Peptides against a protein of PDB entry 6NYY. Designs and how they scored, part 47

Target 1, 212 residues: chain A of PDB entry 6NYY
Amino acid sequence: KHFEQAIERVIGGLEKKTQVLQPEEKKTVAYHEAGHAVAGWYLEHADPLLKVSIIPRGKGLGYAQYLPKEQYLYTKEQLLDRMCMTLGGRVSEEIFFGRITTGAQDDLRKVTQSAYAQIVQFGMNEKVGQISFDLPRQGDMVLEKPYSEATARLIDDEVRILINDAYKRTVALLTEKKADVEKVALLLLEKEVLDKNDMVELLGPRPFAEKS
Target 2, 212 residues: chain A of PDB entry 6NYY as posed
Amino acid sequence: KHFEQAIERVIGGLEKKTQVLQPEEKKTVAYHQAGHAVAGWYLEHADPLLKVSIIPRGKGLGYAQYLPKEQYLYTKEQLLDRMCMTLGGRVSEEIFFGRITTGAQDDLRKVTQSAYAQIVQFGMNEKVGQISFDLPRQGDMVLEKPYSEATARLIDDEVRILINDAYKRTVALLTEKKADVEKVALLLLEKEVLDKNDMVELLGPRPFAEKS

## One batch from the design tools (peptide; aimed at target 1 I11 H32 D107)

Design b2_p24_5_s3 (made by RFdiffusion4, then SolubleMPNN; from b2_p24_5, 15 letters changed)
Fold by OpenDDE base, seed 5:
Structure b2_p24_5_s3 (fold): chain B 212 residues (1-212), chain A 24 residues (1-24)
Amino acid sequence: as target 1 above (212 residues)
Amino acid sequence: MTVSYSVSSEPSTEEIIENSSFTK
């Protein structure tokens, strides 16, 4: 318990027990987190969920903790499933509420960064080809791009295609699993925190063999 | 303070870039 709390503090920050969310906001957070959790549950290459919470911590209104993988090499398929899991919150909001909120900004940032890295650093796009350029880090002076404006436009187009494909995949998945998202969201609203065992009880065992 | 709904324990893209290279 103490070790888990320490990890939670590192990931999410300090619990803000004094932050009272309006019931509708809390509902939005619950469905958002349920979207992440269910997407991760049913995506083969996503990391298995350890814990999901709608208790506000630090700058977050909720969080999902996944089993850390000692993985250094990522495939294109793995990165896509991770993008889909990251989009799960936004997609859940769209499916259940027909609206999007600003709460998914960090998720969209992560997806955007991953898409650009896949195309311009990992050489994972056939149209752009086997290129690897360092992306400007946050705080680096905007150096001149080592490629033409035509290449820049191609990169931007392929990034959009990749993100849209991930989004569509996530919409299809969470639409199929809509009842499961709702079950998780409702249980989150009741318990505020769910672990892997709660998810197994609610959804059944994860359909993918745990990588031993 | 921009409030985000979710915090993930997953490695960032930056961490993946830094850790996935065969050569440092």
Scores: peptide ipSAE 0.344, ipTM 0.822, DockQ to the pose 0.466
OpenDDE base, seeds 1, 2, 3, 4: peptide ipSAE 0.331, 0.325, 0.316, 0.318; ipTM 0.814, 0.815, 0.807, 0.806; seeds 1, 3 fail the geometry check

Design b2_p24_5_s4 (made by RFdiffusion4, then SolubleMPNN; from b2_p24_5, 14 letters changed)
Fold by OpenDDE base, seed 5:
Structure b2_p24_5_s4 (fold): chain B 212 residues (1-212), chain A 24 residues (1-24)
Amino acid sequence: as target 1 above (212 residues)
Amino acid sequence: MERSYSNSSELSTEEIIENATFEK
């Protein structure tokens, strides 16, 4: 209760009341955010949904907010489901409109960063092996790669495989749940903001018990 | 302090962080 109210105050203060989207763009945002919300709902290792909104905030046209679990260790399966949830917007656009937009740019950035981290920092790829290298930070001077060009090519190939596997998994999930994505998108177009209770009323209880 | 994160549909014109091409 108090935490949800604090999040709402921070969000409401950043809502751009002046940004009027065209109806077609607003529809695209609604289906994009519904894709994130539904992917997170039906992925076992995804974080619980708090709120989904199609009210523009800052540079964002819409958003899905999640409550992360208090954990310090992440499994490969957890990271994959988080990637799938992050791809949910792009996949929803493809399924419903047969076209993709620039709206997924930040999502693709996050997925790309996660894929590289899994392969080169966490040693989670069998072909690359049990290695751990620091990724360049934004604004750091370009340091020499601590590995060969052959290893660089292998990393690039395995990153692409991992992202494509996450994408295909998300396509399969949101195709199965297509009617649920549409229900959420239509309700977003009516209410502009949905919470966890709205999602429970619309879709039923989340099939995964929140590990308290 | 419970932390939340957001997946956002941003029309960010911010430059795609190019794959950090480690310049040789």
Scores: peptide ipSAE 0.031, ipTM 0.590, DockQ to the pose 0.084
OpenDDE base, seeds 1, 2, 3, 4: peptide ipSAE 0.098, 0.054, 0.021, 0.023; ipTM 0.627, 0.667, 0.553, 0.572; seeds 1, 2, 3, 4 fail the geometry check

Design b2_p24_6 (made by RFdiffusion4)
Pose (drawn by RFdiffusion4):
Structure b2_p24_6 (pose): chain A 212 residues (1-212), chain P 24 residues (1-24)
Amino acid sequence: as target 2 above (212 residues)
Amino acid sequence: HFAPITSEELYELLSVSSLKMAPP
């Protein structure tokens, strides 16, 4: 047990128990984190889940703990299911509330950087073609693009097509599974954390083979 | 189509270890 609290502390950050939220904020954060939990539960190539919490941990209001699959070859479908999991947060607080918050900002930085990487860096696109470019990092102040402007126009169009296909795929997921999202978040308001075991108590066994 | 993991930076970019909700 003392080891599992260390794995979480290194990955997650400091866990603020006293930084309380308003009752209308905890209702939002729970529906946000349930989106991450349920969409990560029903998708095939998404990571196996360890723990979902609504307690503020670091630069965040909620926290999700995943077990990333050690694999060296990501396919096209294995990257879409990691995008559809990340976008699940905004989708759940949009189905239930209609209002969208600024809490999905770091969820959208990961979707954006995982879209440029498929199109620009890997060869995962038809319109751009099988062309690889050295994509700048965050600490790399980009001087100029290694391609034209019409190509940049072609890239940012395809990123919009890619994320809005990931968005629609997840809206079609958390409406079919709308009641299961509500089951998860109502326990998150009661018990501020959920292990894997009490998610099996809610949702039954996960319907995919998972190696632990 | 596939994406090989050739570096640590790509692994950290494409993998998901944790997710958080940003505060206002």

Design b2_p24_6_s1 (made by RFdiffusion4, then SolubleMPNN; from b2_p24_6, 9 letters changed)
Fold by OpenDDE base, seed 2:
Formats: sequence, structure tokens, C-alpha cells
Structure b2_p24_6_s1 (fold): chain B 212 residues (1-212), chain A 24 residues (1-24)
Amino acid sequence: as target 1 above (212 residues)
Amino acid sequence: SVMPITSEEQRELLSISSSTIAPP
């Protein structure tokens, strides 16, 4: 309990129990977080879900917390599944509400960063090739790109393709698992916080063995 | 050389947590 709370504080900040969401917003958050949770549950290379919450913390209205594995090398497939998991909230909103919200901004930022890193840092795109450039950090003025404008356009196109592919994969997954997303969302609306055991009770055991 | 992903890069690139954020 204390350790989990400490991790939660580090990840999400302090709980804002005083922040009262409108019922419709709370519903949106529940389905959003359920999308993340379910995507992570059924994606092989996603990290195991620890907790999902619709209690606002810091700047977040809800969160899904995962236990990262101690891993130093990531495959393209692992990065894709992580992208899909990260898109799970947005996709859930689309599937259930037919609309998207600003709530996925941080998710989209992470997905964008991951996609660019895969293409320009890790050389994981066949069209761009086995190249590695340093991405500007936030605040670094990139005065000169180490590649041509044509390469820049290619990178941008391939980033979009990668993100769209991840998005489509997530749509397919969460459409297949739509009933599971709804179960999680409804239970979130009831309990506000779910743990791994709640997810097991709802969905059954995660189909992928937690590689210890 | 095999380059590990740093903890910082991991945080940036890999979602260990997802959050629904309020609009600014």
C-alpha cells in the first residue's frame, strides 16, 4: 500500500479529490482509461497493468499505471504495442462516443515522440533507413537538420503512417474487445479505482504470461 | 556497441502510465 501510493504520487502527483467532474466527463474518463487498460491487457508487449483510476491526480483526470519491466532493449514490436496501449484511450472514446476529446493530448505526445524516435533514432523504418539522428529535446533550437528537406518530409510521412498503423491496430483490438472495455469502464464508474485483480475478475487472466 | 535506452528516454518514449489530462 505505501509503496503503491508512493509510485502513484511520483507518476500522477497528489490526488485531487476536490475536483468534481461532470458525470459525462467522468464517463469519458472511465472509457478512456478502460481503453488503455484493455489495450494493455491484450497486447503481448505491453507492460502489465497495476492500477487504473478515474480519480484525478495532478493534471490528470484519470490514469492507468503499469509496471515496467527492467528492459534496456526494445523491439519494434514492443514499441508498437506500447503505442497501441497509449492510443487506447483515444480509440475507446472514438468507439464508444463517436467523438474525441483533448484528454488524449499527453498520449498523442508520447506516441508522436515514440514514432519519431523509432524512425530517426532507432532506424526502424525501411524507407528512411538505418539512420540515427538526435532528436531535439524540448527547448533545443534545432538550427540545422542533419538531413535534407526531402528526408524531413519522408520522416514526417512515415511517422504518420506508423501512428496510423498503431491507431488502426488499436481500433481493431478494442473493437474486438469492446465488451471488455465497457465492463472495465462501468466498474471504474462504480469503484473509481481498479487493480490487477479486478481486471482478472472481469477479463480473466492476462493472456500473456508475465515474463518475470 | 549496444546502447541501452536511458530511464529518461524510457519515460519519454514508453508509457509506464497513461493519463487523461484536463485541457489547459
Scores: peptide ipSAE 0.078, ipTM 0.665, DockQ to the pose 0.499
OpenDDE base, seeds 1, 3, 4, 5: peptide ipSAE 0.056, 0.024, 0.047, 0.051; ipTM 0.655, 0.607, 0.658, 0.638

Design b2_p24_6_s2 (made by RFdiffusion4, then SolubleMPNN; from b2_p24_6, 8 letters changed)
Fold by OpenDDE base, seed 4:
Structure b2_p24_6_s2 (fold): chain B 212 residues (1-212), chain A 24 residues (1-24)
Amino acid sequence: as target 1 above (212 residues)
Amino acid sequence: SVIPITSEEQRELLSVSSTTIAPP
């Protein structure tokens, strides 16, 4: 209990019980978080879901919490599945509402950072090749890029391709599992917080064995 | 040498999903 609360504080900040969302916004958050939860459930290399909540905390309106594995090496496939999971909220909004909101800003930031890291830090793109450069951090003077403008354009193009591939994969998955996303969203609207057991009851056991 | 991804780098790249409030 204390450990879970400590993790919740680190991840979400303090519960802002005072933020009253409009019913339509709360519905959007529920489907957004359900998208994350379901994507994570059916992606082999996604981290297992611990908790999903539509109770606002800090700067977040909702969140999905996962149990990170003690893993220090990531494959390209694992990073792709994590990108798909991170896109699950945006994709869910598109599938169910035919519109997108600003709610996915942090998710898109994370996906963008991951894509750039894969291409320019981890050398995981065949066109760009086996290169590793430090990404400019926020507030660092844009030091001269150690690569040409042509390489910069190539990197940007390959980042878009990678993100689009992850997006398409997520669309396919959540379209297939659309009924499951709806079940999770509706239950979130009722309970506001779901745990792993709620997900098992609703969707059945996760199809991938948790590698111990 | 095999360099592990640090917990901080992992958090930056792979952190928890959340629906965020748009800045005003």
Scores: peptide ipSAE 0.078, ipTM 0.648, DockQ to the pose 0.372
OpenDDE base, seeds 1, 2, 3, 5: peptide ipSAE 0.041, 0.071, 0.062, 0.074; ipTM 0.527, 0.637, 0.630, 0.673; seeds 1, 3, 5 fail the geometry check

Design b2_p24_6_s3 (made by RFdiffusion4, then SolubleMPNN; from b2_p24_6, 8 letters changed)
Fold by OpenDDE base, seed 1:
Structure b2_p24_6_s3 (fold): chain B 212 residues (1-212), chain A 24 residues (1-24)
Amino acid sequence: as target 1 above (212 residues)
Amino acid sequence: SVMPITSEEQRELLSVSSSSIAPP
């Protein structure tokens, strides 16, 4: 409890009880977070869901919190499922509202960073090949790219392909599980916060064994 | 997570500033 609350404060920040969302915005947040939660539930390599909330915290209007595994080595498949989970909010907005919001900006940033890292740091792309370059840090003057402009274009194209693949995979998943996303979203609108037990009651046991 | 757009981000969106958002 105290440790979870400490992590929650570090990840989510302090509850912004003063931030009153409009009903339509609160609904958007609920479906967005339900998308994350359900994607994480049905993706094998996603981290186990701990909590999903539509109570604004720190900079976020809502969040899904997962238990990270003590893992030092990630597979391409694991990174893909994490990308899909991260896209779950945006995809849910598209499926349920036929519109997308700016709310997914941080999620898209994370997905973009992951995609670039996979391609240019981890050598996980067959077309780009077994290369590893340091990504420019924010504020580092990248004076010279260690690769040609043709390689830069290839990297950008393959990043887009990877993100689009993750997006399509997430669309397929959340379309299949649309009723589950709805159940979670509606319960979020009622309770504002759901835990793993609420998810089990709604969806049944997570289909993947928690690798302890 | 759902992130609100900040007033600064709104200004950046409204400003056609050609600032190449360097990928972070």
Scores: peptide ipSAE 0.105, ipTM 0.591, DockQ to the pose 0.032
OpenDDE base, seeds 2, 3, 4, 5: peptide ipSAE 0.022, 0.037, 0.028, 0.026; ipTM 0.629, 0.634, 0.628, 0.628

Design b2_p24_6_s4 (made by RFdiffusion4, then SolubleMPNN; from b2_p24_6, 9 letters changed)
Fold by OpenDDE base, seed 5:
Structure b2_p24_6_s4 (fold): chain B 212 residues (1-212), chain A 24 residues (1-24)
Amino acid sequence: as target 1 above (212 residues)
Amino acid sequence: KVMPIKSEWERELLSVSSLSIAPP
């Protein structure tokens, strides 16, 4: 209890008990977080879900918390599944409501950063090739790019392709698992917080063995 | 020593997805 609360404070900030969401907004949050949770559940290389919550904290309206594996090396496949998990909220909103909200801003930022890093830092794109450049950090003077405008355009195109592929993969997954997303969302609306055990009871065991 | 590619984005991607409150 105390340790979990400490982790929650570090991750989500302070619980905003006074933040009253309208019922429709609370529903949107529940389906958004259910999308993250279910995507993470059924993606082989996604981190195991620990907790999902629709209780507003800090700057977030809800969150899904995962247990990251201690690893130093990531495959392209692992990074793709992480992108898909991160897109799960946006995709869930699209599938269930036929509309998207501003709620996925941070998710899209993370996905964008991951896609650029894969292409220009890790050399994981065949068209761009075995290239590794440091991405400008927030606050760094944008010095001249060490590559041509043609290379910049190629990078931008391949980033869009990668993100779109991750998005399509997530749409396919959550469409297949649509009933599971709804079950999780409805239970979130009832309980506001779910743990791994609640997910196992609702969906059955995660189909991927937890690498101990 | 395989330097962990702890890109700043990996740290941000790690452990939590959150639905952001839109700025006013």
Scores: peptide ipSAE 0.120, ipTM 0.705, DockQ to the pose 0.331
OpenDDE base, seeds 1, 2, 3, 4: peptide ipSAE 0.109, 0.105, 0.114, 0.112; ipTM 0.689, 0.693, 0.687, 0.677; seed 1 fails the geometry check

Design b2_p24_7 (made by RFdiffusion4)
Pose (drawn by RFdiffusion4):
Structure b2_p24_7 (pose): chain A 212 residues (1-212), chain P 24 residues (1-24)
Amino acid sequence: as target 2 above (212 residues)
Amino acid sequence: MSSNTITWEEYKEAKEQAEELVEE
């Protein structure tokens, strides 16, 4: 047990128990983190889940703990299910509330950087073609693009097609599974953390083979 | 708020660092 609190501390950050939220904020954060939990539960190539918490941990209001699959060859489908898990947070607080918050900002940086990487860096697109470019990192102040402007126009169009296909796929997921999202978040308001076992108590066994 | 997803390499490094903390 003392080891599992270390794995979480290194990955997650400091866990602020005293930094309380308003009752209308905890209601939002729970619906946000349930989106990450349920969409990660029902998708096939998404990571197996360990723990979902609504307690503030580091630069965040909620926290999700995943077990990333050690694999060296990501396919096109295995990257879409990672995107559809990440966008799941905004989708759940949009189905239930109608209001969208600024809490999904770091959820959208990961979606954006995983879209440029498929199109620009890998060859996962038809319109741009099978062309690879050295995509700049965050600490790399980009001087000039290694391609034209019409190509940049072509890239940012395809990223908008890619994320809005990931968005619609997840809206079609958390409406079919709308009641299960509410089951998860109402326990998150009661018990501020959920292990894997009490998600099996809610949702039954996960309907995919998972190696542990 | 975020998904807090990481790569498997970052998970492996985080596991090695968590073993050193438990040994201390």

Design b2_p24_7_s1 (made by RFdiffusion4, then SolubleMPNN; from b2_p24_7, 12 letters changed)
Fold by OpenDDE base, seed 5:
Structure b2_p24_7_s1 (fold): chain B 212 residues (1-212), chain A 24 residues (1-24)
Amino acid sequence: as target 1 above (212 residues)
Amino acid sequence: MSSNLISAEEFRKAVKEAEKIVKE
């Protein structure tokens, strides 16, 4: 109990018990987090869900926590599933509310960073080719790009294609599993916090064997 | 891995902080 709370504090920040969400905001958070949870449940290479919460913590209004795999090497397919899981919140909001909130901005940033890294650091794009260069860190002045303006345009185009493909894949998945997203969201509104056992009761066992 | 939904206010704060870091 104390260790789990300590991990939650490190990952999510301090619980903001004084921050009362309006009912409509709480509903938006529930469907957003349900989108992450369901996408992660049905994507083979997503990390296993540990906990999903709509209780505000730190800078977040809700969160989904996953058990990270001790994996240092990722395939293109694994990175795509992680991108889809990260887009799950935004896609759920679109499917259920037909609107986009600012809440997904951190998720979009993570997806964008992953897409650029795949193309320009890992050489995972056939059109750009087997190139690898360091992305500027936040605060680094990029004095000179190690590639031409034509290559820069190609990179930007291929990043957009990759993100759009991940988005479309997530839309297809969560549209197919729309009833499951709703079940999770409704139970979140009731319990505020769900664990892996709650997900198994709602959705059945995760269709992928946990690699022990 | 964790995913968080953030408020518009927290986002605006993060943007301002990021802009400050890039200008320094």
Scores: peptide ipSAE 0.024, ipTM 0.424, DockQ to the pose 0.071
OpenDDE base, seeds 1, 2, 3, 4: peptide ipSAE 0.023, 0.019, 0.018, 0.021; ipTM 0.427, 0.449, 0.428, 0.495; seed 4 fails the geometry check

Design b2_p24_7_s2 (made by RFdiffusion4, then SolubleMPNN; from b2_p24_7, 13 letters changed)
Fold by OpenDDE base, seed 4:
Structure b2_p24_7_s2 (fold): chain B 212 residues (1-212), chain A 24 residues (1-24)
Amino acid sequence: as target 1 above (212 residues)
Amino acid sequence: MSSNLVSAEEFRKAVEEAAKIVAE
């Protein structure tokens, strides 16, 4: 209990008990977080879900908390599944509401950053090649790119391809698991907070062995 | 790792902050 509360404070900040979501907003948050939770549940290389909440905390309207794996090395497949999990909220909103909210902006930013890092820092793209460039830091005047404009365009194109592939994979997964997303969303609307045990009761055991 | 849904207000603030960084 005390340890979980400490982690919750670090990740989510203090509960803003004063933010009352409208029922339709609360529904949107529930389906968004359910999308993350279900995507993470059925993706092999996603981190295990610890908690999902639709209670607003700090700057967030809802959150999903995962147990980080103690790993320093990531494969392309692992990074793809993490991208898909991050897109799960947005994809859920599209599937259930046919609309996209501003709430997914941080997820899109994370996915975009991951895609760029894979291509320009980790050399994980065959067309760009095994190159590693430092991404411009926030506040640095990018005077000169360390690569040509042709390479810049290639990078941008390959980033879009990678994000689109992750998006399509997430759409396919959450469409297949649409009933499970609905179940999680409805239970979130009732309980506001779900843990791993709630997910096991609802969906069954996670189909992937937790690498300890 | 955590995923977060943010409000439209927080999105607006993030855009404003990003615009300041680009202007500097």
Scores: peptide ipSAE 0.086, ipTM 0.638, DockQ to the pose 0.076
OpenDDE base, seeds 1, 2, 3, 5: peptide ipSAE 0.030, 0.025, 0.018, 0.016; ipTM 0.480, 0.463, 0.444, 0.448; seed 1 fails the geometry check

Design b2_p24_7_s3 (made by RFdiffusion4, then SolubleMPNN; from b2_p24_7, 11 letters changed)
Fold by OpenDDE base, seed 5:
Structure b2_p24_7_s3 (fold): chain B 212 residues (1-212), chain A 24 residues (1-24)
Amino acid sequence: as target 1 above (212 residues)
Amino acid sequence: MSSNLISAEEFRKAVEEAKKIVEE
């Protein structure tokens, strides 16, 4: 209990018990987090869900916590599933509310960073080719791009294609699993916090064997 | 890995903090 709370504090920040969400905001957060949870449940290469919460913490209004794999090497397919899981909140909001909130902006940033890294650091795009250069860190003055303006345009186009493909895949998945997203969201509104056991009771066992 | 829903105000603050870190 104390150790789990300490991990939650490190990852999610301090619980903001004084921050009362309006009922409509709480509903939006529940469906957003349900989108992450369900996408992660049905994507093979997503990390196992540990906890999902709609209790505000730190800089978040809700969060989904996953057990990180001690994995240093990722395939293109693994990175795609992680992108889809990260888009799950935004896609859920679109499916259920037909609107886009600012809450997914950090998720979009993470997806964008992952897409650029795949193309320009890991050489995972056939059109751009087997190139690798360091992305400017926050604070690095990019004095000179190590590639031409034509290559820059190609990179930007291929990043958009990759993000759009991940988005479409997530839309297809969460549309198929729409009833499951709703079940999770409704239970979140009731309990405020769900664990892996709650997800198994709602959805059945995760269809992928946990690599022990 | 964690995913968080953040408010517009919290995001703006994070962007401003990030800009300061980049400028230092």
Scores: peptide ipSAE 0.025, ipTM 0.429, DockQ to the pose 0.083
OpenDDE base, seeds 1, 2, 3, 4: peptide ipSAE 0.020, 0.021, 0.020, 0.008; ipTM 0.446, 0.445, 0.438, 0.326

Design b2_p24_7_s4 (made by RFdiffusion4, then SolubleMPNN; from b2_p24_7, 11 letters changed)
Fold by OpenDDE base, seed 2:
Structure b2_p24_7_s4 (fold): chain B 212 residues (1-212), chain A 24 residues (1-24)
Amino acid sequence: as target 1 above (212 residues)
Amino acid sequence: MSSNLISAEEFRKAVEEAKKLVAE
């Protein structure tokens, strides 16, 4: 308990006990987090869910916590599943509410960063080729791109394609699992916090063996 | 790894901060 709370504080920040979510906002958060949770549950290469919460912490209104895998090398498939999991919140909002909220900005940023990294750093795109360039650090204006404007456009296009593919995959998954997303969301609205055991009770065992 | 839903306020703040960085 104390250790879990410590991890939660490190990852999620301090609980904003004073921040009362409006019922509709709380609902949005619940479905958003349920989207992450369910996507992570049914994606083979997603990190195992540890906890999902709709209790505001730090800058977040809710969060899903995953057990990070000690992995140094990632496949394209693994990165795709991670992208899908990251898109799960946004996609859930779209499926259930037909609207886009600003709450998914960080998720979109992460997905975008991952997509660029795959294409530009890891050479994982056939059209762009086996290239590896350093991505600008946050705040560094890339004054000089090490590649042509044509290559830059190609990169941007392929990034969009990759993100769209991940998005479509996530839509397909969460549409198939729509009932599960709703179950998780409803249970979140009741309990505010779910753990892996709650998910197992609700959805059954995760289809993929937890790679210890 | 954590995924967080951010508030509209925090989003707006981030946008404004980003705008400042571009204007500089």
Scores: peptide ipSAE 0.060, ipTM 0.593, DockQ to the pose 0.080
OpenDDE base, seeds 1, 3, 4, 5: peptide ipSAE 0.034, 0.021, 0.016, 0.013; ipTM 0.479, 0.405, 0.518, 0.354; seed 4 fails the geometry check

Design b2_p24_8 (made by RFdiffusion4)
Pose (drawn by RFdiffusion4):
Structure b2_p24_8 (pose): chain A 212 residues (1-212), chain P 24 residues (1-24)
Amino acid sequence: as target 2 above (212 residues)
Amino acid sequence: EEEEYLEEAEEYVEELPEVFHTTF
C-alpha cells in the first residue's frame, strides 16, 4: 500500500486536501472526471484505469490514474481510443450541463499534439501523404516550417477533421452510456476517490481482456 | 522507509515508455 501511494505521488503531484471547491464546482469536476473514467472504461484500446479522484492534485482540480500499456507499436485505432478518452471530459460536462469550462485546456493540448504527430510526424494520413517531418517540441522555438504554406493549410484542415471525428465518436459514446457517467460522479461527490474495485461494483467487469 | 519507496517508485516510472494522466 505504501508503494501504491508512491507511484501515485510521483505521477500525480502533491495532493491538496484542504483546497476546497464550491458545491457547483465539485459538481462540474465530478462530471468531468467521470467522463474520463467511463470513456476509458468502455473503449477497447484505452489504458486500464487505477483510480479516479476529484481532490485537487497539483495543477488540477481532479485527477485520473491510469496504467499505460507498455507497447512499442501504436496503431491508428490505438491512438484514436486514447484521444477519445481524453476528449471525454469536455463531452461529459457538455451533455450534462451545456456549459463548457476552461478546465479541459490540458485535455486539449494532449489531443492537439497527438494529432500533429499522426499527420506530420508519422504517416497516418492520406491527404498529406506518407511524409515525415521533424515536429518541433515545446522547448523548441520554431524558426520556419520545413514545408510550404499550402501544406500547412492542408495539415491544419486534417487536424480539425481528426479531432472532430474523435469528438463525435465520444459524444456518441457518453450518450449511449449517459446513465453510467451519472452513477460514477455521484459516488465521486460522496467518496472523493474511486478505486478499480468499486468501479467494478458499479459497472460490472470491464468488457475487454486486460492484463495486469 | 518512505524515502526508499519514493526512490523505487521514481526508478520504476523512469523505466516506463510513457506516463499518462488527466486532470481538470

Design b2_p24_8_s1 (made by RFdiffusion4, then SolubleMPNN; from b2_p24_8, 8 letters changed)
Fold by OpenDDE base, seed 1:
Structure b2_p24_8_s1 (fold): chain B 212 residues (1-212), chain A 24 residues (1-24)
Amino acid sequence: as target 1 above (212 residues)
Amino acid sequence: EEEKLLEEAKKYVESLPEVFYSTY
C-alpha cells in the first residue's frame, strides 16, 4: 500500500484534492483513461493494466499504470501495440466525443519518440533501412544530421505512416470494443480508481495468457 | 520511511520504460 502510493505519487504527482474537475472534464478523463485500459486489455503485446485512475494529480487529470515485463528486447509488434495502447486515450475521445483535447499531449510525445526510435535507432523500417542514429538528447546541440535532407524527409514520412497505422489500428480496436470502453469509463466515474480485478469483473479475463 | 519509499518508488519508476504509464 505505502509503496503503491509512492509509485502513484512518482507517476502522477501529488493528489490535487482541491482541484474539482467540471463534470464534463471528468467524463472526458474517464473515457480517455478507459481507452488506454481497454486498448491495453485487448492488445496481445501490450502490458496488462495494473491500475487506472481519474483522480487529479500534479502531472495529470488521470493515469493508467501497466505491469512492466522484465523485457529488454522489444519486437516491432510489441512496440506497435504499445503505441496503440498509448493512443487509446486520444482515440476514445474521438470515438465518444468527436473531438480531441490537449490531454493526449504526453501520449503523443511518447508515441512520436517511439516511432522515431523504431525508424532511426532500431532499423525497423524497410524504406529507411537498417540504420541506427543517435537521436539528439535533450540539450545536445543538434549537430549536423549524419544523413541527407532527403533521408530526413523519408524518416519524417515513415514516422507519420507508423503513427497513423497505430492510430488506425487503435480506432479499429476501440470501435469494436466501444461498449467495453463505455463500461470502463462509467465504472471509473463511479469508483475513480480501477485495478486489474475490476477489469476482469467488467470485461472478463484478458484474452492473452499473462507471461508469468 | 516515507522519503525512503519515495526514493525507492522513483528508482522503480525510472527503471521502467516510459511506456508503462500514461498520464492525462
Scores: peptide ipSAE 0.201, ipTM 0.804, DockQ to the pose 0.652
OpenDDE base, seeds 2, 3, 4, 5: peptide ipSAE 0.042, 0.126, 0.097, 0.085; ipTM 0.667, 0.763, 0.728, 0.738; seed 3 fails the geometry check

